# Peptides against a protein of PDB entry 6B4E: the designs that were tried, part 112

Target 1, 295 residues: chain A of PDB entry 6B4E
Amino acid sequence: TNFDKISKMFWHYKDKIAQIKQDIVLPIKKADVNVRNLLSRHKRKINPKFGQLTNSNQQLFKIQNELTQLINDTKGDSLAYHWILNFIAKAVVHQAETEVRVKPESALPLGKLTLYLLVQFPELQELFMARLVKKCPFVIGFTCEIDTEKGRQNMGWKRNNENKWEDNTSYDERMGGILSLFAIITRLQLPQEFITTTSHPFPIALSWHILARICNTPLNLITNTHFVILGSWWDAAAVQFLQAYGNQASKLLILIGEELTSRMAEKKYVGAARLRILLEAWQNNNMESFPEMSP

## One batch from the design tools (peptide; made by RFdiffusion4, then SolubleMPNN)

Design b2_p20_2_s1 (from b2_p20_2, 6 letters changed)
Fold by OpenDDE base, seed 2:
Structure b2_p20_2_s1 (fold): chain B 295 residues (1-295), chain A 20 residues (1-20)
Amino acid sequence: as target 1 above (295 residues)
Amino acid sequence: SLEEKLKELEEAGKNLKLVP
């Protein structure tokens, strides 16, 4: 694992967030009133769609079509188009922080919707990754120390209005929710209409990178959160990961489930205990995946 | 190809610190 490369990637996306603000968000505030009104209306129509997802593929397809139409309506103005995509990127991540956090299996319909949009609108890919890395650096296997204010900020910690850091449990749950979504996206197949014409924008190899980079992270930087997000990833993608990489996948799962947890045993992390349970379930041929969506 | 990607991942796996 080349940590310099990972750091460069992390800061690339941090810079991208700043660029998005300067080149997309701020300019729209000075745009023509008609454009601003259009975007306001579209925002109001788009935002509820993510909460309307269910375990139904029929409902998913309906929402996909509705969002596609709404996004296409903005293509006449490049700035408006990029603004609406950035809004969608933020909304998807927000849904992961709130809904997936409390109901992990909801990552499946959300992930399917997101993957569809990422393929339909390629400009969404960079916007989405930038938002993911800002909110949850674990998606690229980035870790830094959190003993400083800047370190905590870099790792996605939030402060409230009283300048108090969020609860450890709240942080862990948010990170788990976001990572669940990303894990699902990496293990999903492209929709049938795209399989022959488009490459997967965030393939299962990115899950490999997450696991491998965490395994190679200095032990003094490993926290309970690392084990929480590994558990979230496991629930979301372990079955498909094994299908994709076979013996190599097995080795890596054993590394995180057995070796990494053992090395950190003295810390008695709750997340590590859960990961051990997941490993044991797999060893007993009881590895589970999220249920498939209904027609 | 998938095969080429698997080889790359295998090589990456060999370099993991936790792998003997």
Scores: peptide ipSAE 0.032, ipTM 0.709, DockQ to the pose 0.153
Fold by OpenDDE base, seed 1:
Structure b2_p20_2_s1 (fold): chain B 295 residues (1-295), chain A 20 residues (1-20)
Amino acid sequence: as target 1 above (295 residues)
Amino acid sequence: SLEEKLKELEEAGKNLKLVP
């Protein structure tokens, strides 16, 4: 694991967020009134779509088509098009922070929708990844110290209106929700119509990177959150990960489930205890995956 | 290719270990 490379990637996306604000978000505030009105209407139509997802593929396809039409309506203006994609990127991550946080299995329909949009609109990929890394650096296996204000900010901690940091449980749950979504995306197959023409934008190899990078993170930087997000990843993708990498996947799962938890045993992290339970379930041939969606 | 990348990752994973 090259941590310098990971750090460079982290800061690349931090810079991208700043660029998006400067080049997309701020300019729209000064754009033509017709453009602003169009985007306002589209925002209002798009935002509720993510909450309308269910375990139904039929419903998923309906929403995919509706969003596709709404996004296509903006293609006549490049700035408007990029603005709406950035809005979608933010909305998807927000859905992970709120809904997936409390209902992890909802990551599956959300992930399918997101993957579809990422393939249909390639410009969404950088916007989405930048937002993910900003909110949850764990998606690229980045970790820094959190004993400073800047460190906490870099790791995606939020402050309330009184400048008080969010509680540990809230942070852990938000990170778990976001990571669940990303894990699902990495393990999903492309829709049938794209398999022969497009490569997967965020393939299962990115899950390998997450696990490997966490395993190689200095132990003094490992927190309860690391184990929480590993557990979230496990629920979302462990079955498919084993299918993809076979024996090598098994070795890596043992490393995180047994070795990493054992080395951190003195901390008595609740997340670590949960991860050990997941490992034991696997060892007893009781590994579970999210249920498949209905037709 | 993606398949080649997966094989490379599997090969690299043979000596997986934790680094303090």
Scores: peptide ipSAE 0.028, ipTM 0.709, DockQ to the pose 0.143
Fold by OpenDDE base, seed 3:
Structure b2_p20_2_s1 (fold): chain B 295 residues (1-295), chain A 20 residues (1-20)
Amino acid sequence: as target 1 above (295 residues)
Amino acid sequence: SLEEKLKELEEAGKNLKLVP
């Protein structure tokens, strides 16, 4: 694991966020009134769609089609198109922070929708990843110290209007929600219409990177959050990860579930305890996955 | 160390395939 490279990637996406603001978000405020009105209407139509997802594939397909149409309506103006995609990227991550946080299995329909959109609209990929890394740098296995204000900010900690940091539980759960979504995306198969013509934008290898990079992270930087997001990842993708990489996957799961937790045992992290439970369940042939969606 | 173990694992996994 090259942490310098990971850091460069992290800052690349930070720069991308700044660039998005300067080149997409701010310019739209000065755009033609018709464009602004269009985007306002579309925003209002798009935003509730993510909350309308259920465990139904039929409902998923309906929403996919609706969003596709709404996004296509903006393609006549490149700036408008990129603006709406950036909005979607933010909305998806927000949904992960709120809904997936409390209902992890909801990551599956959300992930399917997101993957569809990422493939259908390739320009969404960079926008989405930038948003993910900003909100949850764990998605690329980035970790820094959180003893400083800047460190906490870099790791996605939020402050309220009173400059008070969010509580640890809120942060952990929020990170878990976002990571669950990303994990799901990495383990999903491309939709049938794309499988022969398009490469997976965020393949299962990215899950490997997350686990490996966390294992290589200096132990003094490992927190409860790391174990929480590993647990979230486990629920979301462990079964498929094992299917993808077989014995190598098993070794890595043991490394995070047994070795990493053991090294950090003195800290008595709740997240680590849960991860051990997941490991034990697997050892007893009781590894679980999210239920599949209905037709 | 964990790092060493992971390095060994990564070396063994050089031929890891991507899932489309």
Scores: peptide ipSAE 0.036, ipTM 0.730, DockQ to the pose 0.476
Fold by OpenDDE base, seed 4:
Order: structure tokens, then C-alpha cells, then sequence
Structure b2_p20_2_s1 (fold): chain B 295 residues (1-295), chain A 20 residues (1-20)
């Protein structure tokens, strides 16, 4: 694992967030009133769509079509188009932080929708990744110390209005929710209409990177959160990961489930205990995946 | 060692192709 490369990638996306604010968010505030009105209307229509997802593919396709039309309506103005995509990127991540954290299986329809949009609108890819890295650096396997305020901020910790850090449980759950979404995206196949024409924007190899990079992280930087997100990843993608990489996947799962947890046993992390349970379930031929969506 | 195993897996992972 090249940690310098990971660090550079992390800071690249931090810079991208600043750029998005400067080049997209701020300029639109000064845009023509008609453009602002259009975006306001579209924002109101788009925002509830992510919460309307169910375990139904029919409902998914309906929402995909509706969002596609709404996004296409903005293409007449490049700034408006990028603004609406940035809004969508933020909304998707927010949905992961709020809904997926409490209902992990909801990552599947959300992930399918997101993957569709990422392929349909390629400009969304950088916007989405920047937002993911900002909120959950674990998606690229980045870890830094959290002994400083800057370190905590870099790792996506939030402060409340009283300038108090969020609870560990809240942070863990948010990170788990975001990571679940990303894990789902990496293990999903492209929609049938894109398989032959487009490469997967966030392929299963990115899941490999997450696991490997966490395993290579200095042990003094490993926290309960690392194990929580590994458990979230496991629920979301372990079955498909094994299908993709076979014996090599098995080795990596054993490394995170057995070796990494054993090395950190003295910490008695709750997340590590859960990951051990998942490993044991797998060893007993009881590895589960999220159920497939209905037609 | 764990470190050696991790390095080996990293190298292997770079060359892995998805199994159909």
C-alpha cells in the first residue's frame, strides 16, 4: 500500500470540494433568476426521490427515469447542470448517513440508483467521490490520527452547535452507512443498457483497496470505526467479493476477520467483535447477502 | 508475518481479474 498516493488522493478531493464551492455553488447564487427558479423547483422535486426508493425494481426504474428527465432539463446551462449534479451527490451521501445507517439493506436500491446516475451522467463521478471522501475518507482507505481537531475534521467528524464532537456511536453509524453505499456500488453490475458501452466507474477493485489499505494501516491508527465499516462492507459486499476474487478474496477476508481483529483484541472493540461473528458465520457456511430487489 | 501477507495480497490484487 502506497500511503503517499492515498494521501495525495485524499487531498485532491478536499481541494475538489473547495473548487466545487468556488466554481459551482457560489456562482449559481448570482445566476439569472430564471436559472435559480428552475434549480429551486428541480431541487424540490429531486430531494424526496431518494426517500421514495423501496425494494422494488419497478419503483427504482420509475425514479431513475424521473431523475433523468429532471437532470436533462438543466443541460441548457452548464453551470445549472453541474449544480444539480452536485446537489444529487450531496443528497445521496446524506441518504446514506441517515437512512442506510439505520437500515443497511436500503443501500441496495440507493446504490443501484446512484450507479445508474453515475453512468448516465459521468460528470457526477468526481462530484460524488469528492463528497464521499469528505464525509467518509474510509472509502479510499485513508486514515489519519484523530488526536487533533484537524485530524478529526479530516476523518469526517462533526461538531454540534455547542462545538462538541458527535458521539462515537453516531460517527461509527454514519461512516458505516456511507461505506455500505459505496460497497454496494462497487459490487453491482452495470445496468444492462451500459454493460457493453461503458466501464464501471467504481468497480469491485475499489473494495479490494479499502480492505487492503485498512489492513496495512498502522495499528496505532486503527479504531473501532475501522471494524464497524469493515462489518458494514461485509454485509454489503462480502458474497460478491468472494465471487469476484475467489481464493484471494478469502485470504483478505481472513486477514480482516481473524488477523486484524486478533491484533487489536486488547482494545475490546465492539466493531471487532461483530466482525468476528461475521467471520464465524462465513466459516459455518452461513454468509448472507442483502436480498435481491423485487421486479 | 501479517505485514508480509498483506504485501503479497496487495501485489496479487493488482493483477487480479474479475472471475466471470
Amino acid sequence: as target 1 above (295 residues)
Amino acid sequence: SLEEKLKELEEAGKNLKLVP
Scores: peptide ipSAE 0.039, ipTM 0.737, DockQ to the pose 0.827

Design b2_p20_2_s2 (from b2_p20_2, 7 letters changed)
Fold by OpenDDE base, seed 1:
Structure b2_p20_2_s2 (fold): chain B 295 residues (1-295), chain A 20 residues (1-20)
Amino acid sequence: as target 1 above (295 residues)
Amino acid sequence: SLEEKLKELEEWGKNLKLTP
């Protein structure tokens, strides 16, 4: 079944995270001191770059070039190269959890930067996807029950230092931020320099899968978070999604905005109410997208 | 092609749980 495939994909990336720790993160701790020093310096230079993004394409291109140079400096050592890419994957997702969470429109410059790096450094793709799935399984349309500790862990719930689960609002906002970033990536065009030579690593079809898989999810597993991330996706990608798939996209938007929300009306989910507002805005020909970046 | 992929997605859409 389709759900079996999704589950296999989820566990594949979970295994990938374990493999990354074993084969990349831990070995670097035992690497040559010069390599460790290099990576430490690069880490310090790379980490601030994601927070330096603005709505300016000029600033984006500057940061792209700076990161490209810093990453290329590590290519002489395969382990160092993979370590720095894994660091970047983690940093991008962290930026989504913190900045995009509170300012969804910041997903656009972050998404453009990330897409550039994913194409420029193909080895980043698996590292990034593994991190995304670990932190936000919704990116592949995976859902499991959260009434168990293992279920919550699988769905990306965090515990604090006191072993207490994060509150629902914090979880919803983090998932929304991560999903916003992923949605943006799926609807962005490849940079002009790559469009004729490279396929999009995470194309708009993956947005279709998110929506379709959520629509096919058993209703007893649907939570407020599902509607929150659908709303986040809508803000990030609905306009471009309609442009890509036309009438079929429209049908799917109606399914999530009207039918799914109606079926879950008894739960009175705040996320569902917001999604209905987005649907109504669209029906009134007032669908909005994030503004384009300045030159 | 985009057209081929769209056809596949259309077929996928027909099998959605919430579709009539």
Scores: peptide ipSAE 0.069, ipTM 0.716, DockQ to the pose 0.153
Fold by OpenDDE base, seed 4:
Structure b2_p20_2_s2 (fold): chain B 295 residues (1-295), chain A 20 residues (1-20)
Amino acid sequence: as target 1 above (295 residues)
Amino acid sequence: SLEEKLKELEEWGKNLKLTP
């Protein structure tokens, strides 16, 4: 693992967030009133769509079509188009922080929708990844110290209006929700209409990188959150990961489930205990995946 | 050891294609 490369990637996306604000968000505030009105209407129509997802492919396809139309309506103005995509990127991550956090299996329909949009609108990819890395740097396997304010900020910790850090449980759950979504995206097949013409924007190899980079992280930087997000990843993608990489996947799952947890046993992390339970279930041939969506 | 096993997997992982 090249940690210098990971750090550079992390800061690239941090810079991208700043650039998005400067080049997309702020300029729209000065745009023509008709453009602003259009975007306001579209925002109101788009935002509830993510909450309308169910475990139904029929409903998914309906929402995909509706969102596609709404996004296409903005393509006549490049700035408006990018603004809508940035809004969608933020909304998807927000849905992961709220809904997926409490119902991990909801990552599947959300992930399918997101993957469709990422392929249909390639400009969404950088916007989405930047938002993911900002909120949950674990998606690229980045870790830094959290004993400083800047370190906590870099790792996606939030403060409330009273400048108090969120509690550990809230942070862990948010990170787990976001990571679940990303894990799902990496293990999904492209929609049938794209499979022969487009490369997967965030393939299963990115899951490999997450696991490997966490295993290579200095032990003094490993926290309960690392194990929580590994457990979230496991629920979301372990079955498909094993299908993709076979014996090599097994080795890596054993590394995170057995070796890494053993190395950190003295910390008695709750997340690590859960990961061991998942490992045991796998060893007993009881590895589970999220239920598939209905037709 | 964890380090040795990880090194082996990292070596294998270098050959992974990020895009099909």
Scores: peptide ipSAE 0.214, ipTM 0.795, DockQ to the pose 0.368
Fold by OpenDDE base, seed 3:
Structure b2_p20_2_s2 (fold): chain B 295 residues (1-295), chain A 20 residues (1-20)
Amino acid sequence: as target 1 above (295 residues)
Amino acid sequence: SLEEKLKELEEWGKNLKLTP
């Protein structure tokens, strides 16, 4: 694992966030009043749609169509178009932080919707990835120390107005929610209408990178959160990961489930214990996946 | 060892291409 490359990637997306603020978010405040009004209306229509997802494909398709129309309405103005996509990127990640963290299986419909939008609107890809990396650097396998303020900030820890850090459980759950969404996206197949014309923007290979990079992370930087997000990933994508890479996938799952947990046993991480349970279930031929969506 | 296993997997992983 080339950690310098990962670090460069991390900072690339940090720079992208700053660029988004300067080139998209701030300029729109000075845009024509009609554009601002349009975006305000669209924002209000778009925001609730992510919470309207269910395990129904019919509902998914309805929301896909509605969002597609709303986004297309902004294409006449490049700034407006990028602004609405950035809003969507933020909204999707927020949904992962709030809903997926408490109901992991909700990542499936959200992931399907997100993947559709990422393919339909390619400009969303960098906006979305930048937001993901900012909020959850684990999506690219980035880890740094969290014994400093800057380290915690880099790893996506939130601090309130009183400079109090969020509690460990809240952080772990948020990271798990975000990673669940990303894991789902990586293991989903493209919709049929895109298979012949477009490459998968975040393919299953990115799941490989997550696991491999975490396994190569210096042990002194491994925390309970690493095991929590690995467990979240496991629930979301382990079955499909095994299907994709076969024996090599199996080796990597054993590395995270057995070897990494064993090396960190002295820490008695709750997340590690959960991951061990998942490993044991797999060893007993009882690996579970999220249920498929209904028509 | 874990290090050896990781090295092997990394070498294999280098050949992974993004699915078109």
Scores: peptide ipSAE 0.167, ipTM 0.781, DockQ to the pose 0.411
Fold by OpenDDE base, seed 5:
Structure b2_p20_2_s2 (fold): chain B 295 residues (1-295), chain A 20 residues (1-20)
Amino acid sequence: as target 1 above (295 residues)
Amino acid sequence: SLEEKLKELEEWGKNLKLTP
């Protein structure tokens, strides 16, 4: 693992966030009143749709169609188009931070919706990845020390209005929620209408890199959060990961489930204990996946 | 060792198709 390259990727997306603010978010405030009104209306229509997802494919397709129409309505103005996509990127990640964190299986419909939008609107890909990396650097396997304020900020820790850091449990749950979503996206097949015309924007190989990079992370930087997000990933994607890479996948799962947890045993991380349980379940031929969506 | 296993897997992983 080349951590210099990972760091470069991390800072690339940090710069992208700054660029988005400067070139998309701020300029729209000075745009034509008709454009601003359009975007305001669209924002109000789009925002609740992510919470309307269920385990129903019928509901998913309905929402996909509605969002597609709303986004297409903005294509006449490039700035408006990019603004609405950026809004969607933020909204999806926010949904992962709030809903997926408490109901991990909700990542499946959210992931399917997101993947559809990423393929249908390719400009969403960079906007979405930038938001993911900002909120949860684990999605690219980036880790830094959190003993400093800057380190915590880089790792996506939040402060409240009183400048107090969020508690460890809240942070762990948010990271788990975001990573669950990303893991689901990486293991989903493209919609049938796209499978022969485009490549997967965030393929299962990205899950491989997450696991490998975490395994290569200096042990002194490994925290409970690392094990929490690995457990979240496991629930979301382990079955499909094994299907994709076979014996090589097995080796990597053993590395995170057995070797990494063993090396960190002295820390007695709760997340590590859970990951060990997941490993044992797999060894007993009881690996579970999220249930498939209904028609 | 863990390090050796990781190196092996990383070498294999280099052949995986990644989105640019």
Scores: peptide ipSAE 0.205, ipTM 0.801, DockQ to the pose 0.295

Design b2_p20_2_s3 (from b2_p20_2, 7 letters changed)
Fold by OpenDDE base, seed 1:
Structure b2_p20_2_s3 (fold): chain B 295 residues (1-295), chain A 20 residues (1-20)
Amino acid sequence: as target 1 above (295 residues)
Amino acid sequence: SLEEKLKELEEEGKNLKLLP
């Protein structure tokens, strides 16, 4: 694990967020009234779509088509197109923070929708990844100290209107929700129409990177959140991860589930206890995955 | 160490052409 590379990647996406604000978000506020009106209407139509997802593939396909049409309506104006994609990126991550955190299995339909959009609209990929890294650096296996305000900000901690940090439980749940979504995306197959023409934008290899990078993280930087997000990842992707990498996957799951938790036992992290339970369930041949979506 | 074990795992994976 090259931590310098990870750090560079982290800051790349932080810079990308600043660029998005400067080059996309701010300019559109000064754009033609017709463009602003178009985007306002589209925003209002798009935003509810993510909450309309169910465990139904039929409903998923309907929403995919509706979003595709709405996005295509903006392609005549590059700035408008990028603005709507950035809006979608933000909305998807927000859905992970709010819905997936309380219902992890909802990551599956959301992940399928997101993966479709990422492939259909390649310009969404950088916008989405930048938003993910900003909100949840764990998606690239980045960790820094949180003893400073800057450290907490870098790790995606939020402050309320009174400048008070969010509570630990809220942070853990948000990170878990976002990581669940990302984990699902990494383990999903491309839609059939894209398999022969497109490479997966965020393949299962990125899940390997998350786990490996956390294992290599200095122990003094490991927190309860690390175990929470590992548990979230496990629920979302462990079965498919084992299918992808076989014995190597098994060994890595043992490293995070047994070795890492054992080394941190003195901290008595609740997230670590849960991860131990997941490991034990697997050892007893009771590993579970999210149920498949209905037709 | 955990890091050493992971390194061994990754080297094995590379040899097997399984890992990214």
Scores: peptide ipSAE 0.218, ipTM 0.862, DockQ to the pose 0.336
Fold by OpenDDE base, seed 2:
Structure b2_p20_2_s3 (fold): chain B 295 residues (1-295), chain A 20 residues (1-20)
Amino acid sequence: as target 1 above (295 residues)
Amino acid sequence: SLEEKLKELEEEGKNLKLLP
C-alpha cells in the first residue's frame, strides 16, 4: 500500500470539489433565466425518484428511463448537463447518508440505479467519486488523525448549527451507509446491454483496495468507524468478493475479521465485535447477502 | 505483522493475475 498515492488521490478529489463549485455551480447562477428555470424543474422531478426505489426491478427500470430522459434534456447545454449530473451525484450520496443508513438493503436498488447512470453518463463518474471521497474518505482507504479540526473535516465529520461535532454514532452510521452503497456498486454486474461494450467504472478490485488499505493503516489511526464500515462492506459485498477472488479473498477476510480485530481488542470497539460475529457466521457456512430484487 | 501478511497476499494475487 502506497499511502502517498492515496493521499494524492484524496487531495485530487478535494480539489475537484472546489473546481465543481467554481466551474459548474457558480456559473449556473449567472446563466440565462430559461436555463435556470429548466434546471429548477428538472431538480424537482429528479429529487423524489431516489426515494421511490423499491425492491422491484420493474420500478427500477421505470426510474432509470425517467432519469435518462430528464438528463438527456440538458445535453444541449454542456454547463446545464454537468450541473444536473453534479446534482444527481449529491442526491445519491445524500440518499446513502439517510435511507441506506437506516435500511442497508436499500443500497441494492440505489446501487443498481447509480451504476446504470454512471455507465450511461460517463461524466458522472468523476463527479460522483469526488462527492464520495469528500463525504466518506474510507471509499478509497484514506485515513488521517481526527485529533484536530482539520483532520475531522478531512474525514468527513460534520458540525451542527451550534458548531458542535456530530456524535460518534451518527458519524459511524453515515459512513456505513455511504460505504454500503459503494460496496454494492463494486460487486454489481453491468447491465446486460453494456457488458460487451463498456468496462465497469468501479469494479470489485476497488473493494480489495479498501480492505487492504485499512489493514495497512497504522493501528494508532484505527477507530471504531473502521470496523463499522468493514461490517457494512461485509454485508454488502463479502459473498461476491469471495466469488471474485476465491482463496485470496478468504485470506483477506480473515485478516480483517480475525487479525485486525484481535490487535485492537483492548479498545473494545462495538464495530469490531460485530465484525467478529460476521466472521464466525462465515466460518459456520452461514454467510448472508442482501436478497435479490423482485421482477 | 498485518503489513507483511498483506504484502504476501498481494504478491500471490498478482501472480494469479486476480489482483490489480
Scores: peptide ipSAE 0.217, ipTM 0.846, DockQ to the pose 0.362
Fold by OpenDDE base, seed 5:
Order: sequence, then C-alpha cells, then structure tokens
Structure b2_p20_2_s3 (fold): chain B 295 residues (1-295), chain A 20 residues (1-20)
Amino acid sequence: as target 1 above (295 residues)
Amino acid sequence: SLEEKLKELEEEGKNLKLLP
C-alpha cells in the first residue's frame, strides 16, 4: 500500500470538489434564464426518482429510462449537462446517507441505477467519485487522524449549526451507508447492453483496494468506523468478492475478520465484534448476500 | 506482521494474475 498515492488521490478529489463549485455550480447562476428554468424543472423531476426505487427490476428500468431522457435533454448545453450530472452525483450519495444507512439492501437497486448512469454518462464518473471521497474517504482507503478539526473534516465528519460534531453512531451509519453503495457498484456486472463495449468504471478490484488499504492502515488510526464499514462491505459484496478472487479473497477476508479484529481486541469496538460474527458465519457456511431483485 | 502477510498475499495474487 502506497500511502502517498492514496493521499494524492484524496486531495485530487478534494480539489475536484472546489473546481466543480467554481466551474459548474456558480457559473450556472449567471446562465440564461431559460437554462436555469430547465434545470430547476429537471431537478424537481429527478430528485424523487431515487426514492421511488424498489426491489423490482421493472421499476428500476422505468426510472433508468426517465433519468436518461431528462439528462439527454441537457446535452445541448455543456454547462447544463455537467450541472445535472453533478446534481445526480450529490443526490445518489445523499440517498446512501439516508436510506441505505437504515436499509442496507436498498443499496442494490440504487447501485444498479448508479452503475447504469455511470456507464451511460461517463462524465458522471469523476463527479461521483469526488463526491464519494469527500463524504466517505474510506471508499479509496484513505484514513487520517480525527483528533483535530481538520482531520475530522477530512474524514467526512459533519457539524451542526452550533458547530457541534455529529455523534459517533450517526457518523458510523452514514459511512456504512455510503460504503454499502460503493461496494455494491464494484461487485455488479455491467448491464447486458454494455458488457461487450465498455469496461466497468468501478470494478471489483476497488473493493480489494479498500480492504487491503484498511489492513495496512496504522493501527493507531483504526477506529470503530473502520470495522463498521468493513461489515457493511461484507454484507454488500463478500459473496461476489469470493467468486471473483477465490482463495486470495478468502485469505483477505480472514485478515480483516480475524487478524485485524484480534489486533484491535483491547478497544472492544462494537463494529469489530459484528465483523467477527460475520467471519464465523462464513466459516460455518452461512454467508449471506442481499436478495436478488424481482423481475 | 499484518502488513507483511498482506504483501505476501498481494504478490501471490499478482503472480497468479488474479489481483490488480
């Protein structure tokens, strides 16, 4: 694990967020009134779509088509197009922070929708990843100290209106929700129409990087959150991860489930206890995955 | 160490052309 590389990647996406604000969000405020009105209407139509997802593939395909049409309507204006994609990136991550955190299995339809959009609209990829890294640096295996205000900010901690940090449980749940979504995306196959023509934008290899980078993280920086997100990842992707990498995957799962938890046993992290339970369930041939979506 | 174990795992995986 090259920590310098990870840090550079982290700051790249932090800079990207600033660039998005400067080059996309702010300029649109000065755009033609017709463009602004179009985007306002599209925003109102797009926003509820993510909450309309169910465990139905039929419903998923309907929403995919509706969003595709709405996005295509903006392609005539590059700024408008990028603004809509940035809005979608933010909305998807927000859905992960709210819905997926309380219902992890909802990551599956959301992930399928997101993957479709990422392939259909390649410009969404950098916008989405930048938002992910800002909100949940764990998606690229970045960790820093949280003993400082800057450290907490870098790790995606939020403050309320009174400048009070969110509680640990809220932070853990939000990170778990976002990581669940990303994990699902990495383990999904491309839609049939793209398999022969397009490479997966966020392949299962990125899950390997998450696990490996966490394993190599200095132990003094490991928190309960690390184990929470590993548990979230496990529920979302462990079965498919084993299918992808076989014996190598098995060894890595043992490293996170047994070795990492054992090394941190003195901390008595609740997330670590859960991860150990997941490991034991797997060892007893009881590994579970999210149910497949209905037709 | 955990780091050493992971390095060994990654090298093995690369040699098998399984890992990135």
Scores: peptide ipSAE 0.173, ipTM 0.837, DockQ to the pose 0.337
Fold by OpenDDE base, seed 3:
Structure b2_p20_2_s3 (fold): chain B 295 residues (1-295), chain A 20 residues (1-20)
Amino acid sequence: as target 1 above (295 residues)
Amino acid sequence: SLEEKLKELEEEGKNLKLLP
């Protein structure tokens, strides 16, 4: 694991966020009133759709089509188009932070929708990844110290209006929610209409990178959150990961589930205990995955 | 070490053309 490379990637996306603000968000405020009105209307129509997802593929396809139409309506203006995609990227991540954190299985329909949009609108990919990395650096296996304010900020910790950091539980759950979504995306197959024409934008290899990079992270930087997000990843993608990489996947799952947890046993992390339970369930041939969506 | 084990795992995976 090249940590310098990971760090460069992390800062690349930080720079991308700044660029998005300067080149997309701020300019729209000065755009033509008709464009601003259009985007306002579209924003209002788009925002509730993510919460309308269910375990139904029929409902998913309906929402996909509706969003596709709404996004296509903006393509005549490049700035408007990028603005609406950036809005969608933010909305999807927000949904992961709020709904997926409390109902992890909701990551499946959200992930399917997101993957569809990422392929249908390639410009969404960098916008989405930048937002993910900003809010949950774990998606690229980035970890830094959280003993400093800047370190906490870099790791996606939020402060309230009183400049107080969020509680550990809230942070852990948010990170878990975001990571669940990303994990789902990495393990989903492309929709049939894209399989022959497009490569997967965030393939299962990115899940490998997450696990491997965490395993290579200096132990003094490993926190309960690392184990929480590994558990979230496990629920979301472990079955498909094993299918993809076979014995290599098994070895890596043992490294995170047994070896990493054992090395950190003195910390008595709750997340580590849960991960151990997941490992044991797997060893007993009781590995579970999210249920498939209904027609 | 974890690092060594992972390195071995990754090298094996690359050799098997499973990993990028």
Scores: peptide ipSAE 0.273, ipTM 0.876, DockQ to the pose 0.363

